# Ledger of designs, part 5: peptides against a protein of PDB entry 3T7K

Target 1, 248 residues: chain A of PDB entry 3T7K
Amino acid sequence: KAEKILARFNELPNYDLKAVCTGCFHDGFNEVDIEILNQLGIKIFDNIKETDKLNCIFAPKILRTEKFLKSLSFEPLKFALKPEFIIDLLKQIHSKKDKLSQININLFDYEINGINESIISKTKLPTKVFERANIRCINLVNDIPGGVDTIGSVLKAHGIEKINVLRSKKCTFEDIIPNDVSKQENGGIFKYVLIVTKASQVKKFTKLINDRDKNETILIVEWNWCVESIFHLNVDFTSKKNVLYQKK

## One batch from the design tools (peptide; aimed at target 1 T22 L63)

Design b1_p9_5_s2 (made by RFdiffusion4, then SolubleMPNN; from b1_p9_5, 5 letters changed)
Fold by OpenDDE base, seed 5:
Structure b1_p9_5_s2 (fold): chain B 248 residues (1-248), chain A 9 residues (1-9)
Amino acid sequence: as target 1 above (248 residues)
Amino acid sequence: MEDKELPDV
């Protein structure tokens, strides 16, 4: 059916999109529209898999979803597009009124607000955002909202190699892992990096570390510190925003 | 299934 619908066009674009959707298209697409999109080089996947070489996300805006956050780790993220791209595209394709010999939809007109070329360009870097920040190993509290698996999966997508889940109530100093990075010359390396949810955890972990490993560098942040770092594809160590404790 | 936004906290 899709071929018959597309046969009215003398030329078809190839958008070369391998995409996931978040915050849109919850009901999916009908078989004909999927076939149409596929013929236009638009493949939509239900889930993020590295093997799919995803390069696009559809979302109405910047979202704090797992998919959106992980999309900023794509290699590269070529496009972050509003769902209106697909809507307008399909509308044009199904429109019998337009004697259009060509599909005239420019994907650049559908960019998600706040995902600019500066962000897109950083997805072409050979390193991930936390890798560039010399954060390899982190400690994550087990009671983090969103769950350790989801949060951990996002963090891993962005270059965290090891996530140590701390049982906040039972953990001792021995349960806290160091951020095992070789001292590169110019990066502030924190020996202990922790993501926590509450001030009592800050007090606990700072005490445990300072009592047993005096004078070491500590970074304790909220999840929002990670999110902001992801959204900017840059860690700003000068910012105190979402930093609960820092010892340089 | 709707993708859940991860909490701000």
Scores: peptide ipSAE 0.442, ipTM 0.907, DockQ to the pose 0.848
OpenDDE base, seeds 1, 2, 3, 4: peptide ipSAE 0.441, 0.440, 0.440, 0.441; ipTM 0.908, 0.907, 0.906, 0.907

Design b1_p9_5_s3 (made by RFdiffusion4, then SolubleMPNN; from b1_p9_5, 5 letters changed; failed a check: a repeat of another design)
Amino acid sequence: MKDVELPDV

Design b1_p9_5_s4 (made by RFdiffusion4, then SolubleMPNN; from b1_p9_5, 5 letters changed)
Fold by OpenDDE base, seed 4:
Structure b1_p9_5_s4 (fold): chain B 248 residues (1-248), chain A 9 residues (1-9)
Amino acid sequence: as target 1 above (248 residues)
Amino acid sequence: GVDKELPDV
């Protein structure tokens, strides 16, 4: 029983973590360890739901998984931790040798490399990364690796409201949706934003748009542009990295 | 299932 195991400690921390795991703990936890973690204020969920008010991700490193990418949209993401936090914690708890009066595990010692306070601070902002970038409506090609549903779900978590899926072989100009955002004085707003996979798609969509709406702004990017924007919780419009076509 | 990394391309 978890209670019996924890009874040897005079004081228990409350970590207040509502977490998901990615790239670790594939076999899950046994019932006793789950109960132990729960008593320490650590609740691990199988899937991301907004209603759970998740605030933590466990991963060995920065990953391009749906869970990891979505964790950066938590409100806020309080901690991004290596699985060693849980491992070391459970090891201390199960240790028979150490007359430990207290659990001596500091969350800050287990931060995922590359998720710094600057990133964490941005998750406290009232807006999402693509919302701040004035990207509300995007066009996504149907042949995107990872699938439109998964990619779309990640993008929506980060403030994209509408995802229009383009049938790349059959689409016409009328199938392309504009990024319907009010012109704010200080923001480069792109009328058409597209995520594509191939150079042929760039040629097709640029032609379709320029032939019908010649003076409008266009941003065509790779999925990696979105990923980098998420990892930094900032859209850098000065960078040409992963930008396939840009018309200002 | 195992969380799969979303491909670059």
Scores: peptide ipSAE 0.442, ipTM 0.906, DockQ to the pose 0.796
OpenDDE base, seeds 1, 2, 3, 5: peptide ipSAE 0.442, 0.440, 0.442, 0.441; ipTM 0.907, 0.906, 0.908, 0.907

Design b1_p9_6 (made by RFdiffusion4)
Pose (drawn by RFdiffusion4):
Structure b1_p9_6 (pose): chain A 234 residues (1-94, 102-181, 189-248), chain P 9 residues (1-9)
Amino acid sequence: KAEKILARFNELPNYDLKAVCTGCFHDGFNEVDIEILNQLGIKIFDNIKETDKLNCIFAPKILRTEKFLKSLSFEPLKFALKPEFIIDLLKQIHQININLFDYEINGINESIISKTKLPTKVFERANIRCINLVNDIPGGVDTIGSVLKAHGIEKINVLRSKKCTFEDIIPNDVIFKYVLIVTKASQVKKFTKLINDRDKNETILIVEWNWCVESIFHLNVDFTSKKNVLYQKK
Amino acid sequence: SVDSEIPES
């Protein structure tokens, strides 16, 4: 059936996209539209799996969704495209000349896309390997944890902030000895006291979740930035 | 399901 629709074309381009959509196409399209996309070398997965080697993201803009943040750890991310690409493409299909350049997500330029080819992840480059994360983090630890691990963090230690003792805190073994992601000023006080009491001479970095988000959007951890840094001892 | 953004802290 989709072949009949496509039989009217002399030649079909191979867009070679393995993509997820975020902020768009939240189920699929109709079956015909889907089979057409595959015939054009466009495959859209429901969720991100490391072994599918996704290279593309469809999104109306830069988004803070798990999918958009994780797309910045594709190996490599080749295309970050507005949904209008698929829309214009299917409109024409129903010769094919829709191109991959008229549909960039504004704010995601080549300099950032190119960093996904780097042989390191953003937090791996920053020597942030093992972190502690408060259990009350917005988005929940499972998701935030998945995003951070997708960006080079190997160990996520979750702290029940009200209950945790110093012994529960894991060092950042790879440089900050202790890295914590927190929500409340009430947590900054408790953790700096605990660590200062028990490991006075060591280094600490305490940041908000937004610090990690900014680092991912830039694919760079800027240690000279005070934005979203709640406490540091270096 | 509709995707949701991760909120700021």

Design b1_p9_6_s1 (made by RFdiffusion4, then SolubleMPNN; from b1_p9_6, 5 letters changed)
Fold by OpenDDE base, seed 5:
Structure b1_p9_6_s1 (fold): chain B 248 residues (1-248), chain A 9 residues (1-9)
Amino acid sequence: as target 1 above (248 residues)
Amino acid sequence: MIDKELPDS
């Protein structure tokens, strides 16, 4: 069926998209449309797998979904597109009225607002955002909203190698892992990096660390610190936004 | 399935 529909076009674009969707297309696509999209070099996957070499995300806007956050870790993310790209594309293809010899949909017209070339360009870097920030090992409180698995998965996608889950009520100093990074000359390395949700946790962990490992560097942040870092694909250590405690 | 937005901290 798709072949018959596409046969009216003399040339078909190859968009070369391997995409996931978030915040759109909840009902999926019918078989014909999937086939059409496939013929145009658009493959949509249900889930993010590294093996799929995903390079695109469809979303109506910047979202704080696992998929959206992880899409910024694609190598590279080539396109972050509004769902209207697919909608308009399929509409044009199914239109019988237009004696269209060619599909005239430019994917560049459908960029998600706020995902600009500067962001896209950073996805071409050989390192991940937290890797560049010298954050390899973090401590994550077990009561984090969204769950440690989801949050941890996002963080790992962005270069955090080890996530230590702290049982906030029972944890001791010995449960806190150091950020084991080799001293690079020019980057402030925090020995202890923690993601917490409550002021009481800040108080607890700062005390535990300062009592046992005096004069060490500590960074305690909110989840939003991570999100902002991901959205910008840059860690700004000069910003105090979403930083709960910092000791240099 | 609707992707859940991760909560704000």
Scores: peptide ipSAE 0.523, ipTM 0.936, DockQ to the pose 0.866
OpenDDE base, seeds 1, 2, 3, 4: peptide ipSAE 0.523, 0.523, 0.517, 0.522; ipTM 0.936, 0.936, 0.935, 0.935

Design b1_p9_7 (made by RFdiffusion4)
Pose (drawn by RFdiffusion4):
Structure b1_p9_7 (pose): chain A 234 residues (1-94, 102-181, 189-248), chain P 9 residues (1-9)
Amino acid sequence: KAEKILARFNELPNYDLKAVCTGCFHDGFNEVDIEILNQLGIKIFDNIKETDKLNCIFAPKILRTEKFLKSLSFEPLKFALKPEFIIDLLKQIHQININLFDYEINGINESIISKTKLPTKVFERANIRCINLVNDIPGGVDTIGSVLKAHGIEKINVLRSKKCTFEDIIPNDVIFKYVLIVTKASQVKKFTKLINDRDKNETILIVEWNWCVESIFHLNVDFTSKKNVLYQKK
Amino acid sequence: SSDYFLDSD
């Protein structure tokens, strides 16, 4: 059936996209539209799996979704495209000349896309390997944890903030000895006291979640930035 | 604050 629709074309382009959508196309399209996209070398996965080697993201704009943040750890991310690409493409299908250049997500330029080819992840480059994360983090630890691991963090230690003792805190073994992601000023006080009591001469970095988000959007951890840094001892 | 949350998909 989709072949009949496509039989009217002399030649079909191979867009070679393995993509997820975020902020768009939350189920699929109709079956015909889907089979057409595959015939054009466009495959859209429901969720991100490391072994599918996704290279594209469809999104109306830069988003803070798990999918958008994880797309910045594709190996590599080749295309970050507005949904209008698929829309214009299917409109024409129903010769094919829709291109991959008229549909960039504004704010995701080549300099950022290119960093996804780097042989390291953003937090791996920053020597942030093992972190502690408060259990009350917005988005929940499983998701935030998945995003941070997708960006080079190997160990996520979750702290029940009200209950945890110093012994529960894991060092950042790879440089900050202790890295914590927190929500409340109430947590900064408790953690700096605990660590300062028990490991006085060591280094500490305490940041908000937004510090990690900014680092991912820039694919760079800027240690000279005070933005979203709640406490540091270096 | 709202900026602490992930965007909806």

Design b1_p9_7_s1 (made by RFdiffusion4, then SolubleMPNN; from b1_p9_7, 4 letters changed)
Fold by OpenDDE base, seed 5:
Structure b1_p9_7_s1 (fold): chain B 248 residues (1-248), chain A 9 residues (1-9)
Amino acid sequence: as target 1 above (248 residues)
Amino acid sequence: SSSDYLDED
């Protein structure tokens, strides 16, 4: 069926998209449309797998979904597109009225607002955002909304190698892991990096660390610190935004 | 809210 529909076009574009969708297309696509998209070099996957070499995300806007956050870790993210790209594309293809010899849909017209070339270009870097920031090992409180698995998965996608889950009520100093990074000359390395949700946790962990490991560097942040870092694909250590405690 | 952490897909 798809072949018959596409046969009216003399040339078909190859968009070369391997994509996931977030915040759109919850009902999926019918079989014919999937076939059409496939013939146009558009493959849509249900989940993010590294093996699929995903390079695209469809979303109506910047979202804080797991998929969207992880899409910024694609190697590279080539396109972040609005769902209207697919909608308009399929509409044009199914249109019998247009004696269209060619599909005239430019994916560049469908960029998600706020995902600019500067962001896209950073996805071409050989390192991940937290890797560049010398954050390898973090401590994550177990009561984080969204769950440690999802949050942890996002963080790992962005270069955090080890996530230590802290049982906030029961944890001791010995449960806190150091950020095991080799001292690079020019980057402020925090020995202890923690993501917390509550001020009480800040008080607890700062006390535990300062009592046992005096004069060490500590960074305690909110999840929003991570999100902002991901959205910018850059960690700004000069910003105090979403930083709950910092000791240099 | 959950939106403060992660949006649902």
Scores: peptide ipSAE 0.411, ipTM 0.877, DockQ to the pose 0.727
OpenDDE base, seeds 1, 2, 3, 4: peptide ipSAE 0.410, 0.410, 0.405, 0.409; ipTM 0.878, 0.878, 0.869, 0.872

Design b1_p9_7_s2 (made by RFdiffusion4, then SolubleMPNN; from b1_p9_7, 3 letters changed)
Fold by OpenDDE base, seed 5:
Structure b1_p9_7_s2 (fold): chain B 248 residues (1-248), chain A 9 residues (1-9)
Amino acid sequence: as target 1 above (248 residues)
Amino acid sequence: SSSDFLDED
């Protein structure tokens, strides 16, 4: 069926998209439309796997979904597109009225607002955002909303190598892992990096660390610090936004 | 809210 539908076009574009969807297309696509999209070089995957070499995200806007956040770690993210791209594309293809010799849909017309070329360009960097920030090992509280697995997965996608889950009620200083990074001259390296959810945790961890390792650098942040860093593909250590405690 | 952390798909 797809071949018959597409046969009316003399030339078919190859969009070369390997995509996931978030916040759209919950009902999926019918078999014919999937075939059509495939013939146009558009492959939509249900989940993010590194092996699929995903390069595209479909979303109506910037979202804080796992998929959206991880899409910014694609190597590279070529396109962040609104679902209307697919909708308009399929609409044009299924339209019998237009003696369309060619599909006239430009990807660039469907960019998600706020995902600009500057952000896209950073996805071409050889390093991930937290890697560039000299954050390799972090401590994550076990009571984080969204769950340690999901949050951890996002962080790992962005260059965190080791996530130590802290049982906030029971943890001691010995449970806190250092951020084991080689001293690079040009970057603020924090020995202890923690993501917490509560002020009580800040108090607890600062005390534990300062009592046992008094002169070391500490960064305690909220999840929003990570999100903002991901959205910008840059860690701004000059900003106090979403930083709960910092000791340089 | 959960939305403050992660949106659902």
Scores: peptide ipSAE 0.366, ipTM 0.860, DockQ to the pose 0.723
OpenDDE base, seeds 1, 2, 3, 4: peptide ipSAE 0.361, 0.362, 0.356, 0.359; ipTM 0.861, 0.860, 0.850, 0.853

Design b1_p9_7_s3 (made by RFdiffusion4, then SolubleMPNN; from b1_p9_7, 4 letters changed)
Fold by OpenDDE base, seed 3:
Structure b1_p9_7_s3 (fold): chain B 248 residues (1-248), chain A 9 residues (1-9)
Amino acid sequence: as target 1 above (248 residues)
Amino acid sequence: SSSDYLDAD
């Protein structure tokens, strides 16, 4: 029993982690280890649910998984940790040789490279990254790799309220929705925001919009634009990276 | 590749 294993320690830390794992621990944890982790204030969930108030992600590095991308929308994300934290922790706990009176594993020693305090601090903001960028309604092509549901879910987690799926081959101008955002004094507002996969789609949508709604602002990006925005928890409208078409 | 969009969990 986990209690017997932990009884050898005079003091147990409370890490206060509610975590998901991505790119690691595919085989899960045995019942004893789960119990041990729970006693140490570490709860690992299989899926992301808003009700669980997740604050941590375990991953070996920055990944482009649904879980990792969504973890950056946690409120807040307190810790992004390498799986070695759990591995070392359990190893120390199960060690028969080490007469350890205390568990002295520091969370800060296991931070994922590239997820720094600047990123963590942004997860404490009251708004989501795309909300701050005045992107509320987007158009998404239906042929996007990864699927519109998964991609849409990630985008929604980061503040996009409405995702209009465009049938790229059959869509008309009337199928394209505007980004209905009230004019805010600060920040660029694009009337039409589209995520596309192909240059042909850029040509098609730019023509459709420009022919029917002349002189309106258009932002057409690839998925990587969204990913980079998420990874930085900031939209840089000055960057042309991953922007396929922009009309201000 | 599909991996350019999303990594598998």
Scores: peptide ipSAE 0.418, ipTM 0.876, DockQ to the pose 0.712
OpenDDE base, seeds 1, 2, 4, 5: peptide ipSAE 0.415, 0.416, 0.414, 0.417; ipTM 0.876, 0.875, 0.869, 0.875

Design b1_p9_7_s4 (made by RFdiffusion4, then SolubleMPNN; from b1_p9_7, 4 letters changed)
Fold by OpenDDE base, seed 5:
Structure b1_p9_7_s4 (fold): chain B 248 residues (1-248), chain A 9 residues (1-9)
Amino acid sequence: as target 1 above (248 residues)
Amino acid sequence: SSSDYLDDD
């Protein structure tokens, strides 16, 4: 069926998209439309797997979904597109009225607002955002909304190698892991990096660390610090936004 | 809210 529908076009574009969708297309696509998209070089996957070499995200806008956040870790993210790209594409293809010799839909017309070329360009860097920030090992409180697995998965996608989950009520200093990074000259290296949800945790962890390791650097942040860092694909250590405690 | 951390897909 898809072949018959597409046969009316003399030339078919190859968009070369391997995509996931977030905040759109919850009902999926019918078999014919999937076949059509496949013939146009558009493959849509249900989940993010590194093996699929995903290069595209479909979303109506910037979202804080796991998929959207992880899409910014694609190598590279080539396109962040609005779902209207697919909608308009399929509409044009299914239209019998237009003696269209060619599909006239440009990917660049469907870019998600706020995902600009500067952001896209950073996805071509050989390193991940937290890797560039010299953050390798973090401590994550176990009571984080969204769950440690999902949050941890996003962080790992962006270069965190080790996530230590802290049982906030029971943890001791010995449970806190250092950020084991080689001293690079040009970057603020924090020995202890923690993501917390509550002011009480800040108080607890700062006390535990300062009592046992008084001269060490500490960074305690909210999840929003990570999100902002991901959205910008840059860690701004000069910003105090979403930083709960910092000791240099 | 959950939206403060992660949006649902």
Scores: peptide ipSAE 0.408, ipTM 0.877, DockQ to the pose 0.721
OpenDDE base, seeds 1, 2, 3, 4: peptide ipSAE 0.408, 0.407, 0.404, 0.406; ipTM 0.877, 0.876, 0.867, 0.871

Design b1_p9_8 (made by RFdiffusion4)
Pose (drawn by RFdiffusion4):
Structure b1_p9_8 (pose): chain A 234 residues (1-94, 102-181, 189-248), chain P 9 residues (1-9)
Amino acid sequence: KAEKILARFNELPNYDLKAVCTGCFHDGFNEVDIEILNQLGIKIFDNIKETDKLNCIFAPKILRTEKFLKSLSFEPLKFALKPEFIIDLLKQIHQININLFDYEINGINESIISKTKLPTKVFERANIRCINLVNDIPGGVDTIGSVLKAHGIEKINVLRSKKCTFEDIIPNDVIFKYVLIVTKASQVKKFTKLINDRDKNETILIVEWNWCVESIFHLNVDFTSKKNVLYQKK
Amino acid sequence: SSDVELPET
């Protein structure tokens, strides 16, 4: 059936996209539209799996979704495209000349896309390997944890903030000895006291979740930035 | 699960 639709075309381009959508196409399209996309070398996965080697993301804009943040750890991310690409493409299908350049997500330029080819992840480059994360983090630890691990963090230690003792805190073994992601000022006081009491001469970095988000959007951890840094001892 | 933005802290 989709072949009949496509039989009208002398030649079909191979867009060679393995993509997820975020902020768009939250189920699929109709079955015809889907089979057409595959015939054009466009495959859209429901969720991100490391072994599918996704290279594209469809999104109306830069988004803070788990999918958008994880797309910045594709190896590599080749295309970050507005949904209008698929829309214009299917509109024409129903010769094919829709191109991959008229549909960039504004704010995601080549300089950032290119960093996804780097042989390191953003937090791996920053020597942030093992972190502690408060259990009350917005988005929940499983998701935030998945995003951070997708960006080079190997160990996520979750702290029940009200209950945790110093012994629960894991060092950042790879440089900050202790890295914590927190929600409340009430947590900054408790953690600096605990660590200062028990490991006075060591280094600490305490940041908000937004610090990690900014680092991912820039694919760079800027240690000279005070934005979203709640406490640091270096 | 739904696809939404992750909140700020």

Design b1_p9_8_s1 (made by RFdiffusion4, then SolubleMPNN; from b1_p9_8, 4 letters changed)
Fold by OpenDDE base, seed 1:
Structure b1_p9_8_s1 (fold): chain B 248 residues (1-248), chain A 9 residues (1-9)
Amino acid sequence: as target 1 above (248 residues)
Amino acid sequence: MEDVELPDS
């Protein structure tokens, strides 16, 4: 069926998209439309796998979903597109207007607001956002909303190598891991990086660290600090936003 | 499964 529908076009574009969807297309696509999209070089995957070399995300806007956050770690993310791209494409293809020799849909007209070329360009960098920030090992509290597995998976996609889960009520100083990064001469490296949810945790961990390992550098942030860093593909250490405690 | 937005901190 798809071949017959596409036969009216003299030339078909190859969009070369390997995509996931978030916040759209919950009902999926019918078999004919999937086949049409595949013939146009658009492959939609249900889940993110590194082996699939995904390069695109469909979403109505910037979202705080696992898929959206992980899409910014694609190598590279070529396109972040509104679902209207697919909708308009399929509408044009299914249109019975005989005079359409070519599909006239430009990907650039469907960019997600706030994902600009500056963001896209950073996905071409050889390093991930937290690698560039010298954050490789973190401590994460076990009571984080969204769960340690989901949050941890997003953080790992962005270059955090080791996530130590802290049992907030029972943890001691010995349970806190250092951020094992080779001292680059000119970069502010925090020895202890923690993601916490409560002010009581800030008080606890700052006391534990300062009592046992005096004069060491500490960064305690909330989850929003990570999200903002991901959305900008940059860590701004000059910003106090979402920073709960910092000792240089 | 609906993609759940991760909570605001």
Scores: peptide ipSAE 0.513, ipTM 0.921, DockQ to the pose 0.823
OpenDDE base, seeds 2, 3, 4, 5: peptide ipSAE 0.512, 0.510, 0.511, 0.509; ipTM 0.920, 0.920, 0.919, 0.921

Design b1_p9_8_s2 (made by RFdiffusion4, then SolubleMPNN; from b1_p9_8, 5 letters changed)
Fold by OpenDDE base, seed 2:
Structure b1_p9_8_s2 (fold): chain B 248 residues (1-248), chain A 9 residues (1-9)
Amino acid sequence: as target 1 above (248 residues)
Amino acid sequence: MEDKELPDS
């Protein structure tokens, strides 16, 4: 069926997209449309797996979904596209009108607003955003909305190697792990990095650390600090936004 | 399943 539909075109583009979808196409695609997309070099996957070498995301806008956040860790993310790309493509292909010699759809016309070439270019860097920021080991409170597994998975995709989950009510100083990074000459390294949800946790952890490990560097942030860092593919240590406590 | 947006902190 797909072959008969596509036989109307003299030349078929190869888009070379390995994509996931978020905030769109919840019902999936029919078998014919999947085959059409496959023949155009568009493969859509249900889940993110490293082995699939994903390079594209479809979403209506910037979203705070696990898939969207992880897509910014693709190596590289080639395209972040609105679902209208697929919609218009399939519409053109299924059109009964004139002998369209070519499919004339430009990927660049369907870019997600706010995902610019500067962001795309950063996905070509050999390092991840938190790796570049010298954040390797973090402490995460167990009561974080969204769950430690999902949050942790996103953070790991972006270069955090170790996630220590803190039981906020029961934890002691000994439960807090240091950010074990080699002293780089030119980069601010925080010995303790924590993601927390409550002001009471800030008070608790700052006290525990300062009482036992005086004068050490501490960074306590909320989840939005991580999200903003991911969306920009850059950690801005000059910003106080979403920073709950900082000791340099 | 619809991909849920992670909560705003």
Scores: peptide ipSAE 0.514, ipTM 0.926, DockQ to the pose 0.822
OpenDDE base, seeds 1, 3, 4, 5: peptide ipSAE 0.512, 0.509, 0.512, 0.513; ipTM 0.925, 0.924, 0.925, 0.925

Design b1_p9_8_s3 (made by RFdiffusion4, then SolubleMPNN; from b1_p9_8, 3 letters changed)
Fold by OpenDDE base, seed 3:
Structure b1_p9_8_s3 (fold): chain B 248 residues (1-248), chain A 9 residues (1-9)
Amino acid sequence: as target 1 above (248 residues)
Amino acid sequence: SADVELPDS
């Protein structure tokens, strides 16, 4: 059926998309449309797997979903597209009126607002955002909204190697791990990096660290600090937004 | 589900 539908076109584009969807296409696609998309070089996957070499995400806008956040770690992310790309493409293909010799849908017309070439270009870097920021080992409180597994998975996708989960009410200084990064000459390494949810945790951890490891560098942030860093594919250490405590 | 937005902090 797909072949018959596509036979009316003299030329078919190859979009070369390996994509996941988030915030759209919850009902999926029928078999014919999947076949059509495949013939156009568009493959849609249900889940993110490194082996699939994903290069695209479909979403209506920037979202704080696991899929969206992880898509910014693709190597590279080639396109972040609105679902209207697929909708308009399929509409054009199924249209009876258009004796179209060619499919005239441009990917660049469907870019997600806020995901610009600057962001896309950073996904071509050999390092991940937190790796570039010299954040390798972090401490994460166990009561983080969204859960430590999901949050941890996103953070790992972006270059954090070790996530130490802290039992916020029971933890001691010995439970806090240092950010074990070899001193690169160009500054900005925090010995202790923590993601917390409450002001009481800030007070607790700052006290524990300062009492036992005096004068060490500490960065305590909210989850939103990580999200903003991911959305920009850059850690801005000059910003105090979502930073709860910083000691250099 | 994996398609739920993670909450604001």
Scores: peptide ipSAE 0.518, ipTM 0.918, DockQ to the pose 0.791
OpenDDE base, seeds 1, 2, 4, 5: peptide ipSAE 0.517, 0.517, 0.518, 0.517; ipTM 0.918, 0.914, 0.918, 0.919

